Peptides against a protein of PDB entry 7AL2. Designs and how they scored, part 18

Target 1, 85 residues: chain A of PDB entry 7AL2
Amino acid sequence: YEIMLIRPKTIDDINYVVDQVLEESNPVILDLSFLEKESPANFKLAGEKIKQMRSNYGAEALLLSRCNDKNLIIIAPKGVSLVRK

## One batch from the design tools (peptide; aimed at target 1 N71)

Design b2_p18_7_s3 (made by RFdiffusion4, then SolubleMPNN; from b2_p18_7, 8 letters changed)
Fold by OpenDDE base, seed 2:
Formats: C-alpha cells, sequence, structure tokens
Structure b2_p18_7_s3 (fold): chain B 85 residues (1-85), chain A 18 residues (1-18)
C-alpha cells in the first residue's frame, strides 16, 4: 500500500480521501486545518465521512496533532494496523 | 486508551458541528 498525505480544500478532495481508504486500501494522513478555517460545511462533511468509514468499513482513525495551523489525523483501512510504541 | 479517546472526541466534534 501507499501512504497518502493531503490537506483537503474541496469536496473533491474529501471524496479522494474516501476513495483512497475504501477503494485503494491506502492509509491517509489528513490535515483538516484548511476546511476548519475556510469551510465549516465541508469540515463537518469530512468528519461525517471519517465516522462512516470507521463505523461501516472498519477503518481506524487517530489524531496525530492539533496545534498552530495543523489538524492531523491518520486514517487506516481495515487490514492495516496502527501501532503505537 | 487516551489517544483513541481523544481521537474519537475530536471526530465527533467535527461531525456534530451545526
Amino acid sequence: as target 1 above (85 residues)
Amino acid sequence: DEALEESDKFIDEIANLP
């Protein structure tokens, strides 16, 4: 698999994340800071999509950092384990 | 698990925004 890094700015970017996790089985490191500041509606949508992927498809999601201009979350598809040491 | 709890809280906050 590949690890994707993206700072979504549009609905198309959000759907790209969903496609990477569910169709390509690639982990995604997200920075939601743009949506949080510039589009409350799409920020909410991103959160809903993450919850749906966790609830319906067995994805894992962990907050990596929330400071300055970063809201970093990693989403892993089912079958890719996130391990902390 | 503190990290998982914090993650779940953050995701829920986003998804429940008005």
Scores: peptide ipSAE 0.566, ipTM 0.895, DockQ to the pose 0.836
OpenDDE base, seeds 1, 3, 4, 5: peptide ipSAE 0.562, 0.562, 0.560, 0.563; ipTM 0.893, 0.894, 0.893, 0.894

Design b2_p18_7_s4 (made by RFdiffusion4, then SolubleMPNN; from b2_p18_7, 7 letters changed)
Fold by OpenDDE base, seed 5:
Parts: sequence; C-alpha cells; structure tokens
Structure b2_p18_7_s4 (fold): chain B 85 residues (1-85), chain A 18 residues (1-18)
Amino acid sequence: as target 1 above (85 residues)
Amino acid sequence: DEALEESDKYIDEIANLP
C-alpha cells in the first residue's frame, strides 16, 4: 500500500481521503489544521467521515500531533495496524 | 490505550461541533 499525506482544504479533499482509505486501502496522514481554522463546517464533516470509517469499515484513527500549526491524524484501513512503541 | 482514548475523544469532539 501507499501512505498518503494531505492537508485538506475542500470537500473534494475530504472525499479523496475517504476514497484512499476505503477504496484504495491506503493509510492517510491528515493535517486538519486548515479546516479547523477556515471552515468549521468542513472540519466537522471530516470528523464525521472519520467516525463513519471507524464505525462501518473498521478503520483506525490516531492523533499524531496537535499544536498551533498542525492537527495530524493518521487513518488506517482495516488490516493495517497502528502500533506504538 | 491512552493515546487511542485521546484520539477518540478528539474525533468525537470534532464530529459534534456545532
């Protein structure tokens, strides 16, 4: 698989993330900092999509970093394990 | 797993924003 990195700015970007996880089975490292600052509605939507992928498709999500400039979350499709050491 | 719990809490917070 490939690991995708994206800082989404639009609904199209959010849907791209969903496609990568569910259709391509690729983990995605998301930076939600743009949406958090610029689009509360799409920020909420991104959260909803992550929850849906977890609930319905067995995806995992892990917060990597949260600070002023970054809001990093990794989303892994079912079958890709996220392991911390 | 505290990190997963933190992640879940935050994602829930985002999804429940007004």
Scores: peptide ipSAE 0.627, ipTM 0.909, DockQ to the pose 0.867
OpenDDE base, seeds 1, 2, 3, 4: peptide ipSAE 0.625, 0.625, 0.627, 0.625; ipTM 0.908, 0.908, 0.909, 0.908

Design b2_p18_8 (made by RFdiffusion4)
Pose (drawn by RFdiffusion4):
Structure b2_p18_8 (pose): chain A 85 residues (1-85), chain P 18 residues (1-18)
Amino acid sequence: as target 1 above (85 residues)
Amino acid sequence: EDVLEEADSFIEEILNFE
């Protein structure tokens, strides 16, 4: 499989992440810092999509890093386990 | 600021963002 890296800026980028996790079953490492400071509406929308994917489709989501200009999240689809060691 | 935080807290933060 592939791990996709993205910093979403638009709704199309949000739909891109939904499709990678749900259709391609690829994990996505995404930086939500652009949406957080540029479009609070789309940041809330991106979070709602992450909640739906975990609730209905068995996706795991993990915060990897949070600092000025970075909010790094990993979304793993059902079938890729995030194993804490 | 690296962290391994499970999703329940930061998702609620994102949904309640202003």

Design b2_p18_8_s1 (made by RFdiffusion4, then SolubleMPNN; from b2_p18_8, 6 letters changed)
Fold by OpenDDE base, seed 4:
Structure b2_p18_8_s1 (fold): chain B 85 residues (1-85), chain A 18 residues (1-18)
Amino acid sequence: as target 1 above (85 residues)
Amino acid sequence: MDVLEEADEFLEEWLNHK
């Protein structure tokens, strides 16, 4: 698999993340800081999609880094375990 | 409530526990 990195700005970008995780089985490291600042609605949409992937498809999502300018999350498809040392 | 505080609450809902 590949590890995708993206800072989504649009609904198309959010759907791209979903496609990468569910269809391509690629982990995604995404920065939600743009949506958080510029589009509360799409920020919430992105979060709901993450929750859906966890609930329905066995994806795992963890916070990597959080500050005013960065909101990094890793989403792993089922079969790729996220382990904290 | 602060926007960041609200976002933090959403993150707790969306993500797995650390």
Scores: peptide ipSAE 0.310, ipTM 0.718, DockQ to the pose 0.096
OpenDDE base, seeds 1, 2, 3, 5: peptide ipSAE 0.306, 0.311, 0.307, 0.305; ipTM 0.715, 0.718, 0.715, 0.714; seed 2 fails the geometry check

Design b2_p18_8_s2 (made by RFdiffusion4, then SolubleMPNN; from b2_p18_8, 5 letters changed)
Fold by OpenDDE base, seed 1:
Structure b2_p18_8_s2 (fold): chain B 85 residues (1-85), chain A 18 residues (1-18)
Amino acid sequence: as target 1 above (85 residues)
Amino acid sequence: MDVLEEADEFLEEILNHK
């Protein structure tokens, strides 16, 4: 699989993330800082999509870093284990 | 705090964003 890195800015980007996780089975490292600042509606949408992927498809999510202008989360498809040591 | 718990809390914050 491939690991995708993206800072979503549009609904198309959000849908791209969903497709990568669910259809391509690729983990995605997300920076949600743009959406949080520039589009609260799409920020919420992104969160809803992540929740749906976790709840319905066995995806996992880990918060990598949260600070000003950098909200990093990795979303992994079912079958890719996220482990912290 | 556990990193998974942090992710859960962050996601809840996103969902409840005002």
Scores: peptide ipSAE 0.300, ipTM 0.780, DockQ to the pose 0.432
OpenDDE base, seeds 2, 3, 4, 5: peptide ipSAE 0.139, 0.244, 0.178, 0.132; ipTM 0.679, 0.760, 0.705, 0.676

Design b2_p18_8_s3 (made by RFdiffusion4, then SolubleMPNN; from b2_p18_8, 7 letters changed)
Fold by OpenDDE base, seed 4:
Structure b2_p18_8_s3 (fold): chain B 85 residues (1-85), chain A 18 residues (1-18)
Amino acid sequence: as target 1 above (85 residues)
Amino acid sequence: MEILEEAEEFIEEMLNYE
């Protein structure tokens, strides 16, 4: 698999994340700072998609960094185990 | 803030943003 990195800005980007996780089985490290700042609606949409992937497809999500200018999470498909030590 | 935790709480924050 590949680890994808993206700072989504549009709905197309959000759908790209979904496709990478569910169809390509690639983990995605995403920076949600743009959506949070520029589009509350798409920020919520991204949250809905992540929740759906976790609930329906066994994806896992970890928060990596939270600060004023950065919202980093990793979302991994079911086949990739994320382990906190 | 550097965090290594399950994102459940953050996701809820996203869903309830503003």
Scores: peptide ipSAE 0.682, ipTM 0.900, DockQ to the pose 0.870
OpenDDE base, seeds 1, 2, 3, 5: peptide ipSAE 0.681, 0.681, 0.681, 0.681; ipTM 0.899, 0.900, 0.899, 0.900

Design b2_p18_8_s4 (made by RFdiffusion4, then SolubleMPNN; from b2_p18_8, 6 letters changed)
Fold by OpenDDE base, seed 5:
Structure b2_p18_8_s4 (fold): chain B 85 residues (1-85), chain A 18 residues (1-18)
Amino acid sequence: as target 1 above (85 residues)
Amino acid sequence: MEVLEEADEFIEEMLNHK
């Protein structure tokens, strides 16, 4: 698999993340800072998609960094283990 | 700030964002 890195700005970007996790089985590192600042609606939508992937497809999500500059989360598909040591 | 936590609380923040 590949690890994808993206700072989504549009609904298309959000759907790209979903495709990478569910269709390609690739982990995705997301910077959600743009959506949080520029589009509350799409920030919420991204949250809904992440929750759906976790609930329905066994994806995992780990918060990496939270600050004013960056808002980083990794989403891993079922079968790719995220391990905190 | 580096966190390394399960994202449950943050996801709820996203869902309730205004």
Scores: peptide ipSAE 0.695, ipTM 0.902, DockQ to the pose 0.920
OpenDDE base, seeds 1, 2, 3, 4: peptide ipSAE 0.695, 0.694, 0.688, 0.694; ipTM 0.902, 0.901, 0.900, 0.902

## One batch from the design tools (peptide; aimed at target 1 L32 L62)

Design b2_p19_1 (made by RFdiffusion4)
Pose (drawn by RFdiffusion4):
Formats: sequence, structure tokens, C-alpha cells
Structure b2_p19_1 (pose): chain A 85 residues (1-85), chain P 19 residues (1-19)
Amino acid sequence: as target 1 above (85 residues)
Amino acid sequence: DDLILEELDDESLDELFFE
């Protein structure tokens, strides 16, 4: 499989992440810092999509890093386990 | 940068995306 890296800026980028996790079953490492400071509406929307993917499709989500200009999240689809060691 | 490894449940996602 592939791990996709993205910093979403638009709704199309949000739909891109939904499709990678749900259609391609690829994990996505995404930086939500652009949406957080540029579009609070799309940041809320991105979060809602992550909640739906975990609730209905068995995706795991993990905060990897949070600092000025970074909010790094990993989304793993059902079938890729995030194993804490 | 600091590594956090925080699992994101519904509460954590609400706090992150809605506050």
C-alpha cells in the first residue's frame, strides 16, 4: 500500500483524504494547520469527516505533532493498525 | 517538534475541531 502526505487547503483536498482512506485503503498523514488558521469552517468539516470515518468505517486517527504552523494527524484505514510500542 | 501519540476519540476530535 501507500501512505499519502498532504496539507489540505480546500474541500477537494478533504474529499481526497476521504477517498484515500475509504476507497484506496491508504493511510494519510495530514497537516491540518492550513485549514485551522485559514478556514475554521473547513477545519470543522475535516474533523467531522474523520469522526464519521472512525465511527462507521473503523479508521484509527492519531495526533502525531502539534506546534505553531503544524497539526499533524495520521488516519489509518480499517486493515492498517497503528500499534503503540 | 514534539511527538504526541495521542489517540483521537470523539471527545478529543470535538475539542480539537470545534473549540

Design b2_p19_1_s1 (made by RFdiffusion4, then SolubleMPNN; from b2_p19_1, 6 letters changed)
Fold by OpenDDE base, seed 1:
Structure b2_p19_1_s1 (fold): chain B 85 residues (1-85), chain A 19 residues (1-19)
Amino acid sequence: as target 1 above (85 residues)
Amino acid sequence: MKIINEELDDEKLDELFNE
């Protein structure tokens, strides 16, 4: 698998994240800072998609960093576990 | 950059994505 990096700006970008996790089985590190600042509706949509991936497909989500202009989350598909040592 | 490594369950996701 590949680890994808993206800072989504549009609904298409959000759907790209979903496709990478669910269809391609690739973990995604996404920076949601653009959506958080520029599109409350799409930011909320991204959150709903993450919840759906967790609830319905066994994905895992981890908050990596939150600071000024950063909101980094990793989403891992089922079969790629996130482990803290 | 700070590494938080916080597991996101539904409650944390709601906190993160609520306005």
Scores: peptide ipSAE 0.635, ipTM 0.872, DockQ to the pose 0.929
OpenDDE base, seeds 2, 3, 4, 5: peptide ipSAE 0.633, 0.634, 0.635, 0.635; ipTM 0.872, 0.874, 0.875, 0.873

Design b2_p19_1_s2 (made by RFdiffusion4, then SolubleMPNN; from b2_p19_1, 8 letters changed)
Fold by OpenDDE base, seed 3:
Structure b2_p19_1_s2 (fold): chain B 85 residues (1-85), chain A 19 residues (1-19)
Amino acid sequence: as target 1 above (85 residues)
Amino acid sequence: MELLNIELDDEELDKLFYE
C-alpha cells in the first residue's frame, strides 16, 4: 500500500480520501485545516465520512496534531493497524 | 508541530468536528 498525503480543499478531495481508504486500501494523512477555515460544511462532511469509514468499514483514525494552521489526522483502512505506544 | 496521537473514536470525532 501507499500512504497518501492531502490537504483537502473540495468535496472531490474528500471523496478522493474515501476512495483511497476504502477502494485502494491506502492510509491517508489529512490536513483538514483548509476545510476547517474555509468551509464549515465540508469540514463537517469530512468528519461524517471518517465516522462512516470507522463504523461501517473498520477504518481507524488518529489525531496527529492540532494547532492554529494544522489539523492532521491519519485514517487507515481495516488491515493497516495504527498503534499508539 | 506537536504529535498528539489521540485515537479518534466517535466521541473524539464529535469534539473535533463540532468545535
Scores: peptide ipSAE 0.574, ipTM 0.872, DockQ to the pose 0.910
OpenDDE base, seeds 1, 2, 4, 5: peptide ipSAE 0.573, 0.566, 0.571, 0.571; ipTM 0.871, 0.870, 0.871, 0.871; seed 5 fails the geometry check

Design b2_p19_1_s3 (made by RFdiffusion4, then SolubleMPNN; from b2_p19_1, 8 letters changed)
Fold by OpenDDE base, seed 3:
Structure b2_p19_1_s3 (fold): chain B 85 residues (1-85), chain A 19 residues (1-19)
Amino acid sequence: as target 1 above (85 residues)
Amino acid sequence: MEILNIELDDEKLDELFNE
């Protein structure tokens, strides 16, 4: 698999993330800072998609960093384990 | 950047995305 890195700005970007996790089984590292600042609706949508991927598809999500200019989350598809040592 | 490594369950996701 590949690890995808994206700072989504549009709904198309959000759907790209979903496709990467569910269709390609690729982990995605997201920076949600743009959506959080510029599109509250799409920011909420991103959160909804993450919840759906967890609930319905066994994805895992982990918050990497939360700062003024960064909101970093990794989403791993089922079968790719996020391990904390 | 600070690494938090917080597992996101539904409760934490609600907190994070509740603006």
Scores: peptide ipSAE 0.631, ipTM 0.888, DockQ to the pose 0.888
OpenDDE base, seeds 1, 2, 4, 5: peptide ipSAE 0.633, 0.628, 0.630, 0.630; ipTM 0.887, 0.884, 0.887, 0.887; seed 1 fails the geometry check

Design b2_p19_1_s4 (made by RFdiffusion4, then SolubleMPNN; from b2_p19_1, 6 letters changed)
Fold by OpenDDE base, seed 1:
Structure b2_p19_1_s4 (fold): chain B 85 residues (1-85), chain A 19 residues (1-19)
Amino acid sequence: as target 1 above (85 residues)
Amino acid sequence: MELIYEELDDEKLDKLFYE
């Protein structure tokens, strides 16, 4: 698999993330800081998509970093384990 | 920058995205 990195700015970007996780089985490292600042509606939409991927497809999500200018989350498809040592 | 390493369940996702 590939690890995708994206700072989504549009609904199309959000849907691209969903496609990468569910269709391509690629982990995605997201920076949601743009949506959080610029589009509360799409920020919430991104959250709903993450919940759906967890609930319906066995994806996992991990908050990596949060600060004023970053909101980093990794989403892993089912079968890719996120392990902390 | 704060590294958190926090697994996100639905409750934490709700807090992150709605609160």
Scores: peptide ipSAE 0.606, ipTM 0.883, DockQ to the pose 0.891
OpenDDE base, seeds 2, 3, 4, 5: peptide ipSAE 0.605, 0.604, 0.605, 0.604; ipTM 0.883, 0.882, 0.874, 0.873; seed 5 fails the geometry check

Design b2_p19_2 (made by RFdiffusion4)
Pose (drawn by RFdiffusion4):
Structure b2_p19_2 (pose): chain A 85 residues (1-85), chain P 19 residues (1-19)
Amino acid sequence: as target 1 above (85 residues)
Amino acid sequence: ENEEFIEESYETIMEEVES
């Protein structure tokens, strides 16, 4: 499989992440810092989509890093386990 | 323990996005 890296800026990028996790079953490492400071509406929308994926499709989501200009999240689809060691 | 850690991280994400 592939792990996709993205910093979403538009709704199309949000739909891109939904499709990678749900259609391609690829994990996505995404930086939500652009949406957080540029579009609070799309930041909330991106979070709602992560909640739906976990609730209905068994995706795992993990905060990897949070600092000025970075909010790094990993979304693993059902079938890729995030194993803490 | 792994599931609890992932849940705590997830709740942090939900708090940030709902803020």

Design b2_p19_2_s1 (made by RFdiffusion4, then SolubleMPNN; from b2_p19_2, 11 letters changed)
Fold by OpenDDE base, seed 1:
Structure b2_p19_2_s1 (fold): chain B 85 residues (1-85), chain A 19 residues (1-19)
Amino acid sequence: as target 1 above (85 residues)
Amino acid sequence: SNKELIEKSFKEIEELTNS
């Protein structure tokens, strides 16, 4: 698999993340800082999609960094385990 | 308010991660 890195800015980017996790089975490291600051609606949408992937498809999500200018989360498909050591 | 928006953001982020 590949690990995708993206800072989503549009609905198309959000759907790209969903496709990578569910269709391609690729983990995605995404920075939600743009949506958080610039589009509350799309930020909420991104969150809903992540929740759906966790609830319905066994995806895992881990917060990597939360600070003033970053909001980094990794989302892994069911076949890839996220482990904190 | 900005404070309220920030708090909502933090709550949302916490809900996105595995507990």
Scores: peptide ipSAE 0.250, ipTM 0.770, DockQ to the pose 0.063
OpenDDE base, seeds 2, 3, 4, 5: peptide ipSAE 0.249, 0.211, 0.230, 0.237; ipTM 0.770, 0.781, 0.791, 0.794; seed 5 fails the geometry check

Design b2_p19_2_s2 (made by RFdiffusion4, then SolubleMPNN; from b2_p19_2, 11 letters changed)
Fold by OpenDDE base, seed 3:
Structure b2_p19_2_s2 (fold): chain B 85 residues (1-85), chain A 19 residues (1-19)
Amino acid sequence: as target 1 above (85 residues)
Amino acid sequence: SNKELIEKSFEEIEELFNK
C-alpha cells in the first residue's frame, strides 16, 4: 500500500480520501486545518465520512496533532493496523 | 455554531488521541 498525504480544500478532496481508504486500501494522513477554518460545512462532512468509514468499513482513525495551524489525522483501512506503543 | 460543528465532528477522534 501507499500512504497518502493531503490537506483537503474541497469536497472532491474529501471524496478522494474516502476513495483512497475504501477502494485503494491506502492509509491517509490528513490535515483538516483548511476545512476547519474556511468551510465548517465541509469540515463537518469530512468528520461524518471518517466516522462512517470507522463504523461501517472497519477503518481506524487517530488524531496525530491539533494546534492552531494543523489538524492532523491518520485514517487506516481495514487490514492496516494503527498501533500505539 | 462553527464551534459546535467542530466539536461534534471530531469528538470521537480526539478521544482516541487522548488514550
Scores: peptide ipSAE 0.124, ipTM 0.741, DockQ to the pose 0.069
OpenDDE base, seeds 1, 2, 4, 5: peptide ipSAE 0.103, 0.043, 0.041, 0.121; ipTM 0.737, 0.591, 0.583, 0.754

Design b2_p19_2_s3 (made by RFdiffusion4, then SolubleMPNN; from b2_p19_2, 9 letters changed)
Fold by OpenDDE base, seed 3:
Structure b2_p19_2_s3 (fold): chain B 85 residues (1-85), chain A 19 residues (1-19)
Amino acid sequence: as target 1 above (85 residues)
Amino acid sequence: ENEKLIEESFKEIEELFNS
C-alpha cells in the first residue's frame, strides 16, 4: 500500500480520501486545518465521513496533532493496523 | 453557526483512536 498525504480544500478532496481508504486500501494522513478555517460545513462533512468509515468499514483513525495551524489525522483502512506504543 | 459546526466536528475527531 501507499500512504497518502493531503490537506483537503474541497469536497472532491474529501471524496478522494474516502476512495483512498475504502477502494485503494491506502492509509491517509490528513490536515483538516484548511476546512476548519475556511469551510465549517465541509469540515463537518469530513468528520462524518471519517466516522462512517470507522463504523461501517473497519477503518481506524488517530488524531496526531491539533494546534492553531494544523489538524492532523491518520486514517487506516481495515487490514492496516494503527499501533500506539 | 460556524462555531457550532466546528465544535461538533471536533467532538467526533477527539474521540478517534488516541489511547
Scores: peptide ipSAE 0.117, ipTM 0.712, DockQ to the pose 0.062
OpenDDE base, seeds 1, 2, 4, 5: peptide ipSAE 0.105, 0.033, 0.092, 0.091; ipTM 0.699, 0.594, 0.694, 0.706; seed 4 fails the geometry check

Design b2_p19_2_s4 (made by RFdiffusion4, then SolubleMPNN; from b2_p19_2, 11 letters changed)
Fold by OpenDDE base, seed 4:
Structure b2_p19_2_s4 (fold): chain B 85 residues (1-85), chain A 19 residues (1-19)
Amino acid sequence: as target 1 above (85 residues)
Amino acid sequence: SNKELIEKSFKEIEELFNS
């Protein structure tokens, strides 16, 4: 698999993340800072999509860092394990 | 407000992801 990196700015970008995780089985390192600052509605949508992927498809997600400059989350498809030691 | 929406949304995410 590949690890995708993206800072979504549009709904299309959010859907790209969903496709990468669910269809391509690629982990995604996701920076939500743009949406958090510029589009509360799409930020909420991104969160809902992540919850849905976790609840319905066995994806895992982990918050990596949050500050004014970044809001980093890794989301992994079912076959890729995220382990916090 | 938008601020409240952002903070509530992230709170939910943080609770789920780091539990």
Scores: peptide ipSAE 0.156, ipTM 0.765, DockQ to the pose 0.065
OpenDDE base, seeds 1, 2, 3, 5: peptide ipSAE 0.149, 0.140, 0.153, 0.158; ipTM 0.759, 0.755, 0.763, 0.767; seed 5 fails the geometry check

Design b2_p19_3 (made by RFdiffusion4)
Pose (drawn by RFdiffusion4):
Structure b2_p19_3 (pose): chain A 85 residues (1-85), chain P 19 residues (1-19)
Amino acid sequence: as target 1 above (85 residues)
Amino acid sequence: SEMEELFSLYREWGIEVPD
């Protein structure tokens, strides 16, 4: 499989992440810092999509890093386990 | 306080926030 890296800027990038996790079953490492400071509406929308994927499709989501200009989240689909060691 | 509110929002979205 592949791990996709993205900093979403538009709704199309959000739909891209939904499709990678749900259709391609690929984990996505995404930086939500652009949406957070540029489009609070799309930041809320991105989070809602992450909640739906975990609730209905068994995706795991983990905060990896949070600092000025970075909000790094990993989304693993059902079938890729995030194992804390 | 802002960071606590943001981490609470992430937990509501189903994002695991480590200690």

Design b2_p19_3_s1 (made by RFdiffusion4, then SolubleMPNN; from b2_p19_3, 8 letters changed)
Fold by OpenDDE base, seed 1:
Structure b2_p19_3_s1 (fold): chain B 85 residues (1-85), chain A 19 residues (1-19)
Amino acid sequence: as target 1 above (85 residues)
Amino acid sequence: SEEEELNEFYKEMGVEVPK
């Protein structure tokens, strides 16, 4: 599999993340900082998609880093385990 | 605070927050 990196800015970007996780079975490292600052509605939407992927498809979501400039989350499909050591 | 709001966001969406 591939690991995708994206800082979503649009709904299309959000849907791209969903497609990568659910259809392509690729983990996605996403930076939500743009949506958080520029589009509260799409930020909420992104969160809802994360919840749906977890609840309905067994995806796993883990916060990698949060600061003034970044909000990094990795979303892994069911077959990929996220391990912290 | 903004931090608290994000914490609630992660919790509600099921994003694991490492400590």
Scores: peptide ipSAE 0.661, ipTM 0.912, DockQ to the pose 0.895
OpenDDE base, seeds 2, 3, 4, 5: peptide ipSAE 0.658, 0.656, 0.658, 0.659; ipTM 0.912, 0.911, 0.912, 0.912

Design b2_p19_3_s2 (made by RFdiffusion4, then SolubleMPNN; from b2_p19_3, 11 letters changed)
Fold by OpenDDE base, seed 1:
Structure b2_p19_3_s2 (fold): chain B 85 residues (1-85), chain A 19 residues (1-19)
Amino acid sequence: as target 1 above (85 residues)
Amino acid sequence: SKEEELNKELEEYGVYVPK
């Protein structure tokens, strides 16, 4: 599989993330900092999508790093486990 | 705090937030 990296800015970007996780079974590292700052509505939408992927498809989501200019989250499809060393 | 509020919001979406 591939690991996708994206900083979503639009709804299309959010849907791209969903497609990568559910259809392509690729983990996605996403930076939500743009949505957090510029679009509360789309930030909420992204969160809802994460919840759906986790609840309905067995995906896992982990906060990697958060600071003033970054909000990095990895979303792994079912079958790819996130392990802390 | 704002940070704590964001953490809780992420947790509501099922994001694991390490301590």
Scores: peptide ipSAE 0.650, ipTM 0.912, DockQ to the pose 0.924
OpenDDE base, seeds 2, 3, 4, 5: peptide ipSAE 0.649, 0.649, 0.648, 0.648; ipTM 0.912, 0.912, 0.912, 0.912

Design b2_p19_3_s3 (made by RFdiffusion4, then SolubleMPNN; from b2_p19_3, 10 letters changed)
Fold by OpenDDE base, seed 1:
Structure b2_p19_3_s3 (fold): chain B 85 residues (1-85), chain A 19 residues (1-19)
Amino acid sequence: as target 1 above (85 residues)
Amino acid sequence: DEEEEFLKLLEEFGVEVPK
């Protein structure tokens, strides 16, 4: 599989993430900093998608980094484990 | 505050927060 990197800015970007996780079975590293600042509504939408992927498809999501200019979250499809050393 | 709200949202979304 591949690991996708994206800083989504639009709903299309959010849907791209969903497609990568569910259809392509690729982990995605998201930077949600743009949505958090510029579109709280789409930030929440992204979160709802994460919830759906987790609840209905067994995906996992983990906060990687939180600071003033970054909001990094990895979403892994079922079968890819997120392990912290 | 904003940070608390952020963490609450992550919890709702099912995003694991380490530490």
Scores: peptide ipSAE 0.688, ipTM 0.926, DockQ to the pose 0.898
OpenDDE base, seeds 2, 3, 4, 5: peptide ipSAE 0.686, 0.688, 0.688, 0.687; ipTM 0.925, 0.925, 0.925, 0.926

Design b2_p19_3_s4 (made by RFdiffusion4, then SolubleMPNN; from b2_p19_3, 9 letters changed)
Fold by OpenDDE base, seed 4:
Structure b2_p19_3_s4 (fold): chain B 85 residues (1-85), chain A 19 residues (1-19)
Amino acid sequence: as target 1 above (85 residues)
Amino acid sequence: SAEEEFNELLREFGVEVPK
């Protein structure tokens, strides 16, 4: 599989993330800092999509880092485990 | 705090927030 990196800015970008996780079974490292700052509505939408992927498809999501410039979250499809050591 | 509010929001979305 591939690991995708994206800083979504639009709803199309959010749906791209969903497609990567669910259809392609690729983990995605998201930077949600743009949506958080520029579109609270789409930030919430992204979160709702994450919730749906977790609840309905067994995806996992983990906060990697948050600062002024970054809001990094990794989303892993079912079958790819996120492990902290 | 703002940080705690953010963390709670992420948890609502099912995002794990490390302690």
Scores: peptide ipSAE 0.617, ipTM 0.906, DockQ to the pose 0.945
OpenDDE base, seeds 1, 2, 3, 5: peptide ipSAE 0.611, 0.610, 0.613, 0.616; ipTM 0.904, 0.904, 0.904, 0.905

Design b2_p19_4 (made by RFdiffusion4)
Pose (drawn by RFdiffusion4):
Structure b2_p19_4 (pose): chain A 85 residues (1-85), chain P 19 residues (1-19)
Amino acid sequence: as target 1 above (85 residues)
Amino acid sequence: SPDLEIPADEFIDEMINFP
């Protein structure tokens, strides 16, 4: 499989992440810092999509890093386990 | 990293309730 890296800026980028996790079953490492400071509406929308994917489709989501200009999240689809060691 | 211990429900709720 592939791990996709993205910093979403538009709704199309949000739909891109939904499709990678749900259709391609690829994990996505995404930086939500652009949406957070540029479009609070799309940041809330991106979070809602992450909540739906975990609730209905068995995706795992993990916060990896949070600092000025970075909010790094990993989304793993059902079938890729995030194993803490 | 302390960030790794943040439950997913917590940071997602913060995102959904962002001002």

Design b2_p19_4_s1 (made by RFdiffusion4, then SolubleMPNN; from b2_p19_4 with E10V F18K)
Fold by OpenDDE base, seed 1:
Structure b2_p19_4_s1 (fold): chain B 85 residues (1-85), chain A 19 residues (1-19)
Amino acid sequence: as target 1 above (85 residues)
Amino acid sequence: SPDLEIPADVFIDEMINKP
């Protein structure tokens, strides 16, 4: 698999993330800083999509960074284990 | 410094419920 890195800015980017995780089985590292600041509606949508992937498709998520200028999370498809040590 | 202790599900709920 490939590990994708994206800072989503549009709904198309959000849908791309969903496609990568569910259809391509690729983990995606997300920088959510743009959505959180510039589009509260799409930030919420991204959260809903991540929750749906976890609940319905066995995706895993791990928060990588949360601070003033970082909002990083990795979403992995079922079969890729994310472990925090 | 970054906060790495927040569980992902907690953060995701914050995304969804952000005012």
Scores: peptide ipSAE 0.683, ipTM 0.916, DockQ to the pose 0.688
OpenDDE base, seeds 2, 3, 4, 5: peptide ipSAE 0.680, 0.682, 0.682, 0.680; ipTM 0.915, 0.916, 0.916, 0.915

